# Peptides against a protein of PDB entry 5HB3: the designs that were tried, part 88

Target 1, 150 residues: chain A of PDB entry 5HB3
Amino acid sequence: RQMQDRCMSEYNQRIRNAPEGSIDPFRMACYKIIGRCDLSNRSLDGLQTDVNDWIWLQFNLARETDRSLELAGESYGLAELQASIREIGLKHFPKTAAEDTNGSFGMFFYLQILAGMFEQAIAYLYPFSYVDAVHFAIALTYYGLLRPVD

## One batch from the design tools (peptide; made by RFdiffusion4, then SolubleMPNN)

Design b1_p22_1_s2 (from b1_p22_1, 9 letters changed)
Fold by OpenDDE base, seed 5:
Structure b1_p22_1_s2 (fold): chain B 150 residues (1-150), chain A 22 residues (1-22)
Amino acid sequence: as target 1 above (150 residues)
Amino acid sequence: SELEEAIKNGLEYFSKHIDLFK
């Protein structure tokens, strides 16, 4: 709590007093992750990152906290993350098997699963890989994450 | 498996094109 407050304070001071891009990117990352500063920009500019880093960041920033108690001017939770993943899917992932030229459908399935979008994930995977979709559906049902059909 | 390959391919592709994400 105190750390978050200090990070936010320092961020606000530096963003006002320093030219854009002059702040150390590692420090900016700390302000974002710990202080939850500028959550509208969920990227780590100036740092060498890969998709794993991106995934990690999204899920760490998506916190289920009481939004009324959020110190940041904006909140970012699971719902917003799910919406973001949905949007990314619509923009960058194949909608049908016929559209799949790069064979990247599995990544979108993976993202949906991570985000707890189980029903949507299975529904998405089904036309691409029937066997895998059924396999995961059975597993998810077993663990109570997917409701059986009545 | 096809799914594993699809995940791998996707992860590799978007690692190179991370700017496509928000």
Scores: peptide ipSAE 0.509, ipTM 0.932, DockQ to the pose 0.872
Fold by OpenDDE base, seed 1:
Structure b1_p22_1_s2 (fold): chain B 150 residues (1-150), chain A 22 residues (1-22)
Amino acid sequence: as target 1 above (150 residues)
Amino acid sequence: SELEEAIKNGLEYFSKHIDLFK
């Protein structure tokens, strides 16, 4: 809380005195992650990042707290992240095996699993890889993460 | 496995096209 307050204070001061784009990217990342500043922009421009960094960032920003107690006035939780993943899926991932030209279906399955979208993940994987979908379904059921299917 | 390879390929692809997620 103390660190968050400091980050918020510093961020507010800086944005009043300088353009946001002039802030050091690493510092901006700190303000975003710790201070939860400007959560509408969930990317780290100016830093060399890959998809793993992106995934890490999304899940670290997706904090479940009482929205009424959010200091930044912005809220971003798991539900919002799940919505974002759904949107990304619709835009950038194959919907059927016939659409799979670059073999990226597995990544979308992976993202859905990470986000706790287990039923959707299994349903999505099924037409691409029947055997793997069944195996994961069995495993998830065993661990109580998936309800048995009729 | 095929799935593991697909995950790796996807991650690699979108690492090169990270702007699509912005």
Scores: peptide ipSAE 0.498, ipTM 0.927, DockQ to the pose 0.888
Fold by OpenDDE base, seed 2:
Structure b1_p22_1_s2 (fold): chain B 150 residues (1-150), chain A 22 residues (1-22)
Amino acid sequence: as target 1 above (150 residues)
Amino acid sequence: SELEEAIKNGLEYFSKHIDLFK
């Protein structure tokens, strides 16, 4: 918490005194991760990152805390992350097997599972891989994670 | 498996196109 407070203080000072984009990307990452600063920007521009880093960042920034308890005054939780993943899915992932030219359907399934979007994940996977979808559905049901579809 | 391969392919593809997630 002390580190978070320090990061917030430094961030506020630098943002007011420096033009946009002038902060070192690594330092910016620290402000975001530790200080919870500027949560609206979750891309870590300027750093060499891959999709694994992106995934890690999204989940680390997403907090399951009460908005009133967050020191930064900004809230970003699982619901917002789920909404983001849903949006990304609609924009960039195949909706049917016929349009899956990149073979990327599995990644979207993976993202949805990580985000706890189990029903949507299974529903999405079903037309691509019936067997896998059924297997996951059984497993998720066994652990009480899958709800009946509406 | 097909699913594992699809996950891998997707991860590789979007690592090269990470800007799409911004």
Scores: peptide ipSAE 0.518, ipTM 0.934, DockQ to the pose 0.879
Fold by OpenDDE base, seed 3:
Structure b1_p22_1_s2 (fold): chain B 150 residues (1-150), chain A 22 residues (1-22)
Amino acid sequence: as target 1 above (150 residues)
Amino acid sequence: SELEEAIKNGLEYFSKHIDLFK
């Protein structure tokens, strides 16, 4: 991709010649999204973003391509994203209803569903809302997305 | 619904604390 090549070239040039952190945030975003540059940092520093932007970025950066085919030499797939979501859950979301002070359990369920972590999502939701968990479990099972229990 | 509200509340909260995900 010509655009990707140009982004990588410019990124490499600027990272060498410009003071650290001096690159325009919008330009940096383009280098990251289009050029796949610096995928180890999956955030858009210097931009006014919300959680929706963050979610969008994570999933768009998670490509199912072979690393050997990546021109940037960096890859980030669904498995890595799932691992990140799991880690975020452990750090920032309630593990039980008793720990839920902000009522944020639903967001973690939402993230897990988006990431295809269906079994984990249902298991997580069940102690918070067994009705909703059963509802989603039935639906997911019907569509072959949830493995049946023995 | 309860779940919908929980999702919305969570999204709103972490939008204000996006640095936690870095």
Scores: peptide ipSAE 0.497, ipTM 0.928, DockQ to the pose 0.887

Design b1_p22_1_s3 (from b1_p22_1, 11 letters changed)
Fold by OpenDDE base, seed 1:
Formats: structure tokens, C-alpha cells, sequence
Structure b1_p22_1_s3 (fold): chain B 150 residues (1-150), chain A 22 residues (1-22)
């Protein structure tokens, strides 16, 4: 909390005194992650990042807290992240095997699993890889993460 | 496995096209 307060204070000070684009990208990242500043922009511009960094960032920003207690006046939780992943899926991932020109279906399955979207993940994987979908379904059921299907 | 490859292919592809997630 103390660190967050400091980050917010510094962020606000810098915004008032300099354009946001002039702030060091690493410092901006710190303000975003620790201070939860400007959560509407969930990317790290100015830094060399890959998709792993993106994934890491999304999940670190997706904190489940009481929205009324958010210092930044912005809230971003698991529900919002899940919505974002759904949107990304609709836009950028194949819906059928016939559409899978890049062989990238597995990544969307992976994202859904990470976000706790287990039923949707299995349903998505099933037409691409029946065996894998069944194996994961069994495993998830065993650990109580998936309800048995009729 | 095929799934592992598909995951990695996706990760590789979108690392090159990270702007699609912005």
C-alpha cells in the first residue's frame, strides 16, 4: 500500500509536469504494475517485449480487489481479463481446424486455461485435438476444476 | 506433441504480431 501510494503520487506529479510519452518506459511499467496507473493501457510501449511478457503483464494487472477501495479509480480484475481473452480469441484465433493456417489454436487454449476458463478451453480444443481435450478434461475433473459433462 | 507445437507456434506468431493484442 505504501509503495502503491508513492507510485501514484509520482505518476500524478509526472503527468502534470511532462507528457506521458516522455516518461521512461521502465518507470512507466512500474507505475502501471505497482501503482495501477492508467490500466486502460495494458501494454508496455517503448520496451522490447514478446507475447510472454504480455501474458505476464495481463495476469499481474488483473488483481481481484474491492473496486471501491481502488486507489487509482480504475479496476481491472479476472473478469475483465477473461473478457479480453474472449475478445482476442474471436478476433485472432481460428474457430475451426479449417481456419487454422498458422497452427496457433493451442495458444488460445493455453490462454483460456491460464485465465481459469476451463470449460471454454476444453470446448475450444475438442475439435482441434480430441485426444488432448479428453485428457485435459479428465485431469481438470480430477482436480475439481471441471464439472462432469452429461 | 501436436498441442505443444500449436502452443509454441501461436506464441511465436503473436510475439511477432504483438500489436494485434493492443
Amino acid sequence: as target 1 above (150 residues)
Amino acid sequence: SELDKAIQNGLDYFSKHIDLFR
Scores: peptide ipSAE 0.552, ipTM 0.940, DockQ to the pose 0.903
Fold by OpenDDE base, seed 3:
Structure b1_p22_1_s3 (fold): chain B 150 residues (1-150), chain A 22 residues (1-22)
Amino acid sequence: as target 1 above (150 residues)
Amino acid sequence: SELDKAIQNGLDYFSKHIDLFR
């Protein structure tokens, strides 16, 4: 925790004393990832990142820790991540094949699977590709990750 | 597969439009 404490201390000091936007983006990323600072902003400003970096960041920040043990006073868990993914889906991904102009439905399925939203992922995929949905449903059911329907 | 392509298409698109996730 020594590193985390130092990160938080430096972060707080710089936030108070440094001119706005003057903090090294790479250092800021370290404060966020290691120090768990400013978890309300789950982006890496000032860095050249792609969607893979974004995905990695979201899941690494989504720690299943007791909030009372968080030194930063902020927590972000799997439930919050799942909620975020749901919202992203509603905003940016096609709801039907007819809406899928970019052929990007698979990414939302992928995000849901990563987040453990298995039932929702299968339900979403089915109208786009019933064959793939059935295959995944069988596999997930076999491993006890998908609840059988009545 | 179609699914693989759909995943990659999405990843490519949102890599260019990462601001949409902010």
Scores: peptide ipSAE 0.542, ipTM 0.938, DockQ to the pose 0.918
Fold by OpenDDE base, seed 4:
Structure b1_p22_1_s3 (fold): chain B 150 residues (1-150), chain A 22 residues (1-22)
Amino acid sequence: as target 1 above (150 residues)
Amino acid sequence: SELDKAIQNGLDYFSKHIDLFR
């Protein structure tokens, strides 16, 4: 909490006083992650990032358990992350095997699983890989994460 | 597995096109 307060304070000072683009990108990342600053922008500008970094960031920012305790007044939880993943899926991932020119359907499945979108993940995977979808459905059901279909 | 490959393919592709997620 002390660290968060400090980050928030520094963030507020720097965004007001520092020239645009002059703030160290790594410091900005710290303000965002620790201080929960400017959660509307869930990217790390000025840093060389890949998709793994993006995934890591999204899930670290999505803190449902800490939402009510956030000092910044901003909230970003699992629901918002799930919404973002849905949107990304609609825009950038294949809907059918015929559309999957890059063979990338698995990544969207992966993202949905990480975000706890289990039913949607299985439904999405099914037309691409029947066997895998069934296997995951069984596993998720076993762990109580997927409701059995009556 | 096919799924593993598909996951990795996606990760590789979008690592090169990270701007699509912004």
Scores: peptide ipSAE 0.554, ipTM 0.941, DockQ to the pose 0.916
Fold by OpenDDE base, seed 5:
Structure b1_p22_1_s3 (fold): chain B 150 residues (1-150), chain A 22 residues (1-22)
Amino acid sequence: as target 1 above (150 residues)
Amino acid sequence: SELDKAIQNGLDYFSKHIDLFR
């Protein structure tokens, strides 16, 4: 808590007092991750990042912390992450096999699975790969993560 | 598998276009 408070304080001071771009991007990343500063911007500007870094960041920032205890003023939890993934999916991933020019449907399925959106993930995958969808549905059901249809 | 390829294709594509997730 003390560390988080210090990070937030330093972050706020630096943002207010330092010229734009003068702050070490790694330090800014630390403030964001540890201090949960500026959660509205879930990107690491000034750093060379790939999709794995992005995924890692999203899931690390999404915490089930009691919103009342978050000093950052903004809460970002699993629900918000799921909403973000849904939005990204709607914008950037194919809705049908016919739209899948790059063969990228699997990544959206993967993101949904990671985010615990199991029903949606299976539903999405089904028209692209029936066999895989059924396979995952069986597995998820076995582990109690997918409710059987009554 | 087709799914593995689709995952990798997506990862590769969005690694190059990560700005789309902003």
Scores: peptide ipSAE 0.555, ipTM 0.941, DockQ to the pose 0.907

Design b1_p22_1_s4 (from b1_p22_1, 11 letters changed)
Fold by OpenDDE base, seed 3:
Structure b1_p22_1_s4 (fold): chain B 150 residues (1-150), chain A 22 residues (1-22)
Amino acid sequence: as target 1 above (150 residues)
Amino acid sequence: SELEKAIQNGLEYFSKHIDLLK
């Protein structure tokens, strides 16, 4: 908490006093991850990142915490992450096999699974790969992660 | 597997186009 307080203090000072965009990107990343500063921006501007870094960041920023207890005054939980993934899916991933030009449907399935969106993940995968969808459905049901079928 | 390949294809694509996720 001491570190978080310090990060918040430094962030507030720098964002007010420093020229726009002049803060060291690595320092900014620390403010983001440790201090949870400016959670509305989850892109780590100024750093060369790949998709793995992006995925890692999204899930690590998502916290199961009470907003009232957070010093940052901002909260980003699993629900918000799930909403973000839905939005990304609608924008950038194929809705049908016919739309899949890059063969990238699996990534969206992967993101949904990571985010605990199991029913949606299976429903999405089903038209692309029947066999895989059934296999995952069986497994998820066995472990109590998928709702029973009526 | 086909699914693994599809996951990797997507990951590779968006690694090259990370700006789309911002």
Scores: peptide ipSAE 0.543, ipTM 0.939, DockQ to the pose 0.890
Fold by OpenDDE base, seed 2:
Structure b1_p22_1_s4 (fold): chain B 150 residues (1-150), chain A 22 residues (1-22)
Amino acid sequence: as target 1 above (150 residues)
Amino acid sequence: SELEKAIQNGLEYFSKHIDLLK
């Protein structure tokens, strides 16, 4: 908490006094991750990052804590992350096997699973790989993560 | 597996096109 408050204080001071984009990207990353500053921007501009870094960032910024318990003025939780993944899916991932020119359907399935979107993940995977979808459905049901449809 | 390959293909693709996720 003390560290977070310090980060927020520093961020507020710097953002007011420094030109936009003049803050060191690594420092900005620290303010974002530790201080939860400017959560509306969930990218690390100025840093060379790959998709793994992006995934890591999204999930680390998404706190499961209730909004009422968050000290930060901005809240970003699992629901917001799930919404973001849905939006990305609609924009950039194939909806059918016929649209899958890049073979990227697996990544979207992966993101949905990570975000706890199990029903949606299985439903999405089904037309691409029936066998895999069924196997995952069985496994998720066994662990109580998938609700069977009556 | 085919799924593993698809995951990897997607990850590689978006690593090259990270701007699409912003």
Scores: peptide ipSAE 0.544, ipTM 0.940, DockQ to the pose 0.872
Fold by OpenDDE base, seed 1:
Structure b1_p22_1_s4 (fold): chain B 150 residues (1-150), chain A 22 residues (1-22)
Amino acid sequence: as target 1 above (150 residues)
Amino acid sequence: SELEKAIQNGLEYFSKHIDLLK
């Protein structure tokens, strides 16, 4: 908490005294991850990142905290992350097998699973790979993460 | 498996097009 408070304080001071975008990218990353500053921008501009970094960042920023207790005044939880994943899915992933031109459907399934969107993930995967969808459904049911179908 | 390949294909694609996620 002390570190978070310090980061937030420093960030607030800097944004008041310097133009936006003038903060060192690495420092900005620290303010974002630790201080939860400027969560409306969930990317690390100015840094070389790949998809793994992006995934890591999204999930680390998605804190499960009561919005009323958020120290930084900004709230970003699992629900917001799930909404973001849905949005990305709508924009960049195939809706049907017929739309799948590069065979990337699996990544969206993967993101949904990571975000706890189990029912949606299975439903999405089913038309692309029946066998895999059934296997995952069985597994998720076994672990109590998916309600069995009557 | 096909699913594993599809996951990897997607990850590779978006690694090359990371700006689409921003």
Scores: peptide ipSAE 0.543, ipTM 0.939, DockQ to the pose 0.908
Fold by OpenDDE base, seed 4:
Structure b1_p22_1_s4 (fold): chain B 150 residues (1-150), chain A 22 residues (1-22)
Amino acid sequence: as target 1 above (150 residues)
Amino acid sequence: SELEKAIQNGLEYFSKHIDLLK
């Protein structure tokens, strides 16, 4: 909390007083991650990042915390992350094997699993890889993460 | 596995097109 408060304080001061885009990207990243500042922008502009960094950031920002208890006044939880993943999926990932020009379906499955979207992940994977979908379904059921349906 | 390859392919693709995720 102490670190978070400091980040928020510094962020508020800098965002008001510094020219736009003049804040060090690394520092800005710290404000986002630690201070939960400006969670509406979940990207790290000015830093050389790859998809792994992006994924890491999304999940670190998505806190499983009571929104009312967050000092930052901004909330970003798993539900919001899941919504974002759904949106990304609709826009950029293949819906069917026939649409899969890049062979990227696995990444969307991966993101859904990471975000706890187990039922959706299995349903999505099924038409691409029946065997893998069934195997994951069994595994998830075993760990109590997937509810069997009629 | 095919799935592992698909995951890797996707990760590589979006690493090159990170702007699509913003």
Scores: peptide ipSAE 0.540, ipTM 0.939, DockQ to the pose 0.907

Design b1_p22_2_s1 (from b1_p22_2, 13 letters changed)
Fold by OpenDDE base, seed 3:
Structure b1_p22_2_s1 (fold): chain B 150 residues (1-150), chain A 22 residues (1-22)
Amino acid sequence: as target 1 above (150 residues)
Amino acid sequence: MKIKNDADTMIQRALDELAKKA
């Protein structure tokens, strides 16, 4: 708690008092990840990040265990992340093979798998690549991650 | 609202990068 309070204090002081452009974005990232500062902002400002960095950050920030100890009033767990992935899918990714112009379906499939949305991921992949969907379904079933409808 | 905007921006950048490679 003392370390977190110190991190928050330093974070707030730097945001308020530091000249524009003088803040080390990596230090700010450390405050966000380790100190859990400013959890309402789920991005790393001033850093060039990719989708892998983004999803990694979301998982690290999505902690379910000690919500009562967090100063941030917003609860963001796995369920909220999964909901966000669904919304991203609806907005940015092709729904059918005919709509796929850039081959981006694989990225959305990947995001769903990382988020533990296995049934949805397989269902999504199926119309794009039947063979791949079947292979992943077999593998996921083998590891007990996919529940076949009896 | 901010969380959705950040995600949208990140995904859009990723898609733009994929489009440039394709």
Scores: peptide ipSAE 0.214, ipTM 0.759, DockQ to the pose 0.305
Fold by OpenDDE base, seed 5:
Structure b1_p22_2_s1 (fold): chain B 150 residues (1-150), chain A 22 residues (1-22)
Amino acid sequence: as target 1 above (150 residues)
Amino acid sequence: MKIKNDADTMIQRALDELAKKA
């Protein structure tokens, strides 16, 4: 509690008082990740990040915390992340093999797997790569992550 | 709103990189 309060205080102080461009983006990132400061902003400003960094950040921030303690609109758990990934899929990724021009289906499959959307991931992969879908389904089933429908 | 924009940007960059490598 004390550490979190301190992080929040320092974060707010720096945002308000630091001259523009003088804020260390790495320090601000630490406050966000460790102190859970300003969770409404789910980006690391001033840092060069890629999709892996983004998804890692989302998972770290998407904690099942007591929603009653979070400010309205800041509740972001696994379910919300999964919803976001679904929306990303609809917007950016091919829905069918016929729409796939760049082989990007693998990236969406990867994101779904990371988010624990195993059934959806396999279902999505199946029309693009039958063999791979079967292999992943077997593996996921073996580890008890895929619920086979009888 | 902010989450969507960040995600869209990151995904688009990733897709662009994939396209360059293909």
Scores: peptide ipSAE 0.219, ipTM 0.764, DockQ to the pose 0.294
Fold by OpenDDE base, seed 2:
Structure b1_p22_2_s1 (fold): chain B 150 residues (1-150), chain A 22 residues (1-22)
Amino acid sequence: as target 1 above (150 residues)
Amino acid sequence: MKIKNDADTMIQRALDELAKKA
């Protein structure tokens, strides 16, 4: 708690007092990730990030901490992340193999897997690549991650 | 709202890159 308070204080002080462009984006990222500062802003300003970086950040920021202990009124957990992934899927990714023009289905499958949406991921992959879907289903079942509906 | 925008931007970039490689 003391460390978090210190991080938050330093973060706020730097945001308010630092000249534009003088803030080390990596340092600010550390404050955000470790100190959980400014969780409403889930972007790392000044850093070139890709989808992997983005999803990694979302997972790190998404802590199912007891809402009672987080002073920040906005709780963003795994459920919210999963909801975001669903929305992303609906907006940006093909729903059927016939709609797939760019071969982007694999990326959405990947995001779903990372988000723990195993059943949805397999269901999504199935029409695009039957063989791969079956292999992943077997593997996920073996590790107890896929709960087949009886 | 901001999270969605960031996600959209990142995904769009990724898709654009994928399209260029395809």
Scores: peptide ipSAE 0.209, ipTM 0.761, DockQ to the pose 0.316
Fold by OpenDDE base, seed 1:
Structure b1_p22_2_s1 (fold): chain B 150 residues (1-150), chain A 22 residues (1-22)
Amino acid sequence: as target 1 above (150 residues)
Amino acid sequence: MKIKNDADTMIQRALDELAKKA
């Protein structure tokens, strides 16, 4: 708690008082990740990031253990992340193979796998690539991550 | 709202990159 309070204090002080461009974005990222500062802003300002960085950050910030210590409006766990991934899927990714123009289905499959949405991921991949879906299903089942329907 | 916008932006960038490679 003391560390978090210190991080919050430093984070707020730097955001308010530091000249624009003088703040080390990596340091600010550390405050956000370690101190869980400003969880309403789930981006790393001043850093060039890609989708992998984004999803990593979301996972890092999606902590369920300290939910009681977080403000109600800032509570974000795995369930909320999974909900976000679903929304992203509906908005940005093809629903059927016929809608796939750029082969982007693999990215959404990847995001679902990372979010632990294994059944949904396999179900989604199946119409795009039967062979790949079967291979992943076998692997996930082998590791006990996919529950076969009895 | 901001979280959604950030996600949308990042995903769109990723999709744009895929489109360029394709």
Scores: peptide ipSAE 0.215, ipTM 0.762, DockQ to the pose 0.301

Design b1_p22_2_s2 (from b1_p22_2, 13 letters changed)
Fold by OpenDDE base, seed 2:
Structure b1_p22_2_s2 (fold): chain B 150 residues (1-150), chain A 22 residues (1-22)
Amino acid sequence: as target 1 above (150 residues)
Amino acid sequence: KKIKNDADTMINRALEELAKKA
């Protein structure tokens, strides 16, 4: 708690006092990820990021800390992330193999797996690659991550 | 809303890269 409070204090001071663009983006990222500062802003300004960086960031920021300390307006948990991934899927990715022109289904499968949406990920992959879906299902079940439907 | 926009940007970029490799 004390460390987090210090991080918040430093973050706020730097945002208020530092010239625009003078703050090291990596330092800012540390304040956000470790210090959980300004979680309303889920982007890392000044860093070149890709989809992997984005999903990693969202996952880390979605970590359930003591909800009691988080302002209700800044709460973004795993459930919200998963909802966002679902929306992304609906918007950007093929729903069926027939709609897949670019082979992008694997990316959405990947995002779902990273977001802990294992059952949905397998269900999504199944029509695109039966064999892969079965293999992943077996593996996830073995590790206790997939709940088989009785 | 901002999260969605960021996601859209990242996903679109990724899809474009994928399309170039395909």
Scores: peptide ipSAE 0.199, ipTM 0.777, DockQ to the pose 0.308
Fold by OpenDDE base, seed 4:
Structure b1_p22_2_s2 (fold): chain B 150 residues (1-150), chain A 22 residues (1-22)
Amino acid sequence: as target 1 above (150 residues)
Amino acid sequence: KKIKNDADTMINRALEELAKKA
C-alpha cells in the first residue's frame, strides 16, 4: 500500500509537472504496472513492444481488478481481456487448417493459453494439430486447469 | 478501442515476422 501510494503520488506529480516526453518510458511503465496508475491507458508509449509484451501487460493489469474496480469507471478485467483475445482471433488468425498458410495458429493458441482460455485454446488447436491438442489437454487436465466434459 | 488497436498492430507485426521466417 505505501509503495503504491508513493508511486501514485509520483506519477501524478510527474504527469502534471514534467514536459511531455521527458519522463523515462520505462519509469512510466513501472508506475502503470506497480502503481496501477492510469489503467485506462493500457499502452506503453515510447517503448518498442511486441505481442508478448502486450499480452503480459494486459494480463498483469487485468489481475488486480478487484481493487481497481472502485477507481476505474470502466472495468477491464480478465473477462474483457478474454473477449479481446477472441476478437483478435477472429480478425487475424485462421479459423480452420485450410486457411492456415503461415502456421500462425500457434500464436493464437499461445495467446488463448496466456489469457486462461484453456478450453477454447484446445478446441482451436485440435483441427490444426490433433497430437498437440491432446497433449496439452492432458497436461491442463492434470494441473486442474481444464475441466473435463463429463 | 485503443487496446484493440494496439493489439492489432502488434499482432500484425508478429505475423509479418513469422511470414518472413517461413
Scores: peptide ipSAE 0.227, ipTM 0.791, DockQ to the pose 0.311
Fold by OpenDDE base, seed 5:
Structure b1_p22_2_s2 (fold): chain B 150 residues (1-150), chain A 22 residues (1-22)
Amino acid sequence: as target 1 above (150 residues)
Amino acid sequence: KKIKNDADTMINRALEELAKKA
């Protein structure tokens, strides 16, 4: 609590006093991640990031803050992240094995797993690789992450 | 809207990298 309060205080002070673009991008990232400051902007401007960084950031920021403060704005939690991943899948990734030209299905499977979309991930993987889908299903079931369909 | 645009950019970059390795 004390660290968060300090981060918020420093963030507010810097936004008010610092010229635009003068704030260290790494410091800004710390304020967003640790202090949960300015969550309306979920991008890390000025940093070279990849898809892994993006998904990690979104997952981290999607953690439920006290709903009471977010009542005034669009709450972006895990459900909204999962919805975004679904939309990304529809837009960028093959729907069937016949559409797969570059083996990109694995990346979408990976994103779904990271987002906790286990049942959907397995269902998606199944037509591309039956063996892999079964192996992952067994593993996820073993760890209690996949609900067996009766 | 910004989140989706960022995601699209990152995914497109990742897909391009995969295509280059392939």
Scores: peptide ipSAE 0.236, ipTM 0.797, DockQ to the pose 0.315
Fold by OpenDDE base, seed 3:
Structure b1_p22_2_s2 (fold): chain B 150 residues (1-150), chain A 22 residues (1-22)
Amino acid sequence: as target 1 above (150 residues)
Amino acid sequence: KKIKNDADTMINRALEELAKKA
């Protein structure tokens, strides 16, 4: 808590006093992730990030805060992230094996797993690789993450 | 809107990299 408060204080001071673009992007990222500062902006400007960085960031920022005041302005939780991933899937990834030219289905499967969309991930993988889908289904069931349909 | 744009940019970059390796 003390570290978070210090981060927020430093962030507020720097935003008010520093010229635009003068703040170290890595420091800004720390203030956002650790201090939960300026969560209205869910991007890390000035940093070269990849899809893994993006999904990790969104997942961490989607954490419920015990602070009622932070919830009033930020309606972007896990449900909204999952909805975004569904939209991403529809826009960027193959729907069937016949549409897959680059083998990108694995990436979308991976994103769904990271977002906790286990049933949807298995259902998506099944037409691309039956064997892999069955193996993952068994594993997820073993760990109690997949609910068997009675 | 900005979140979706960022996601699109990251995914497009990842897909381009995947295409270069195939």
Scores: peptide ipSAE 0.226, ipTM 0.790, DockQ to the pose 0.299

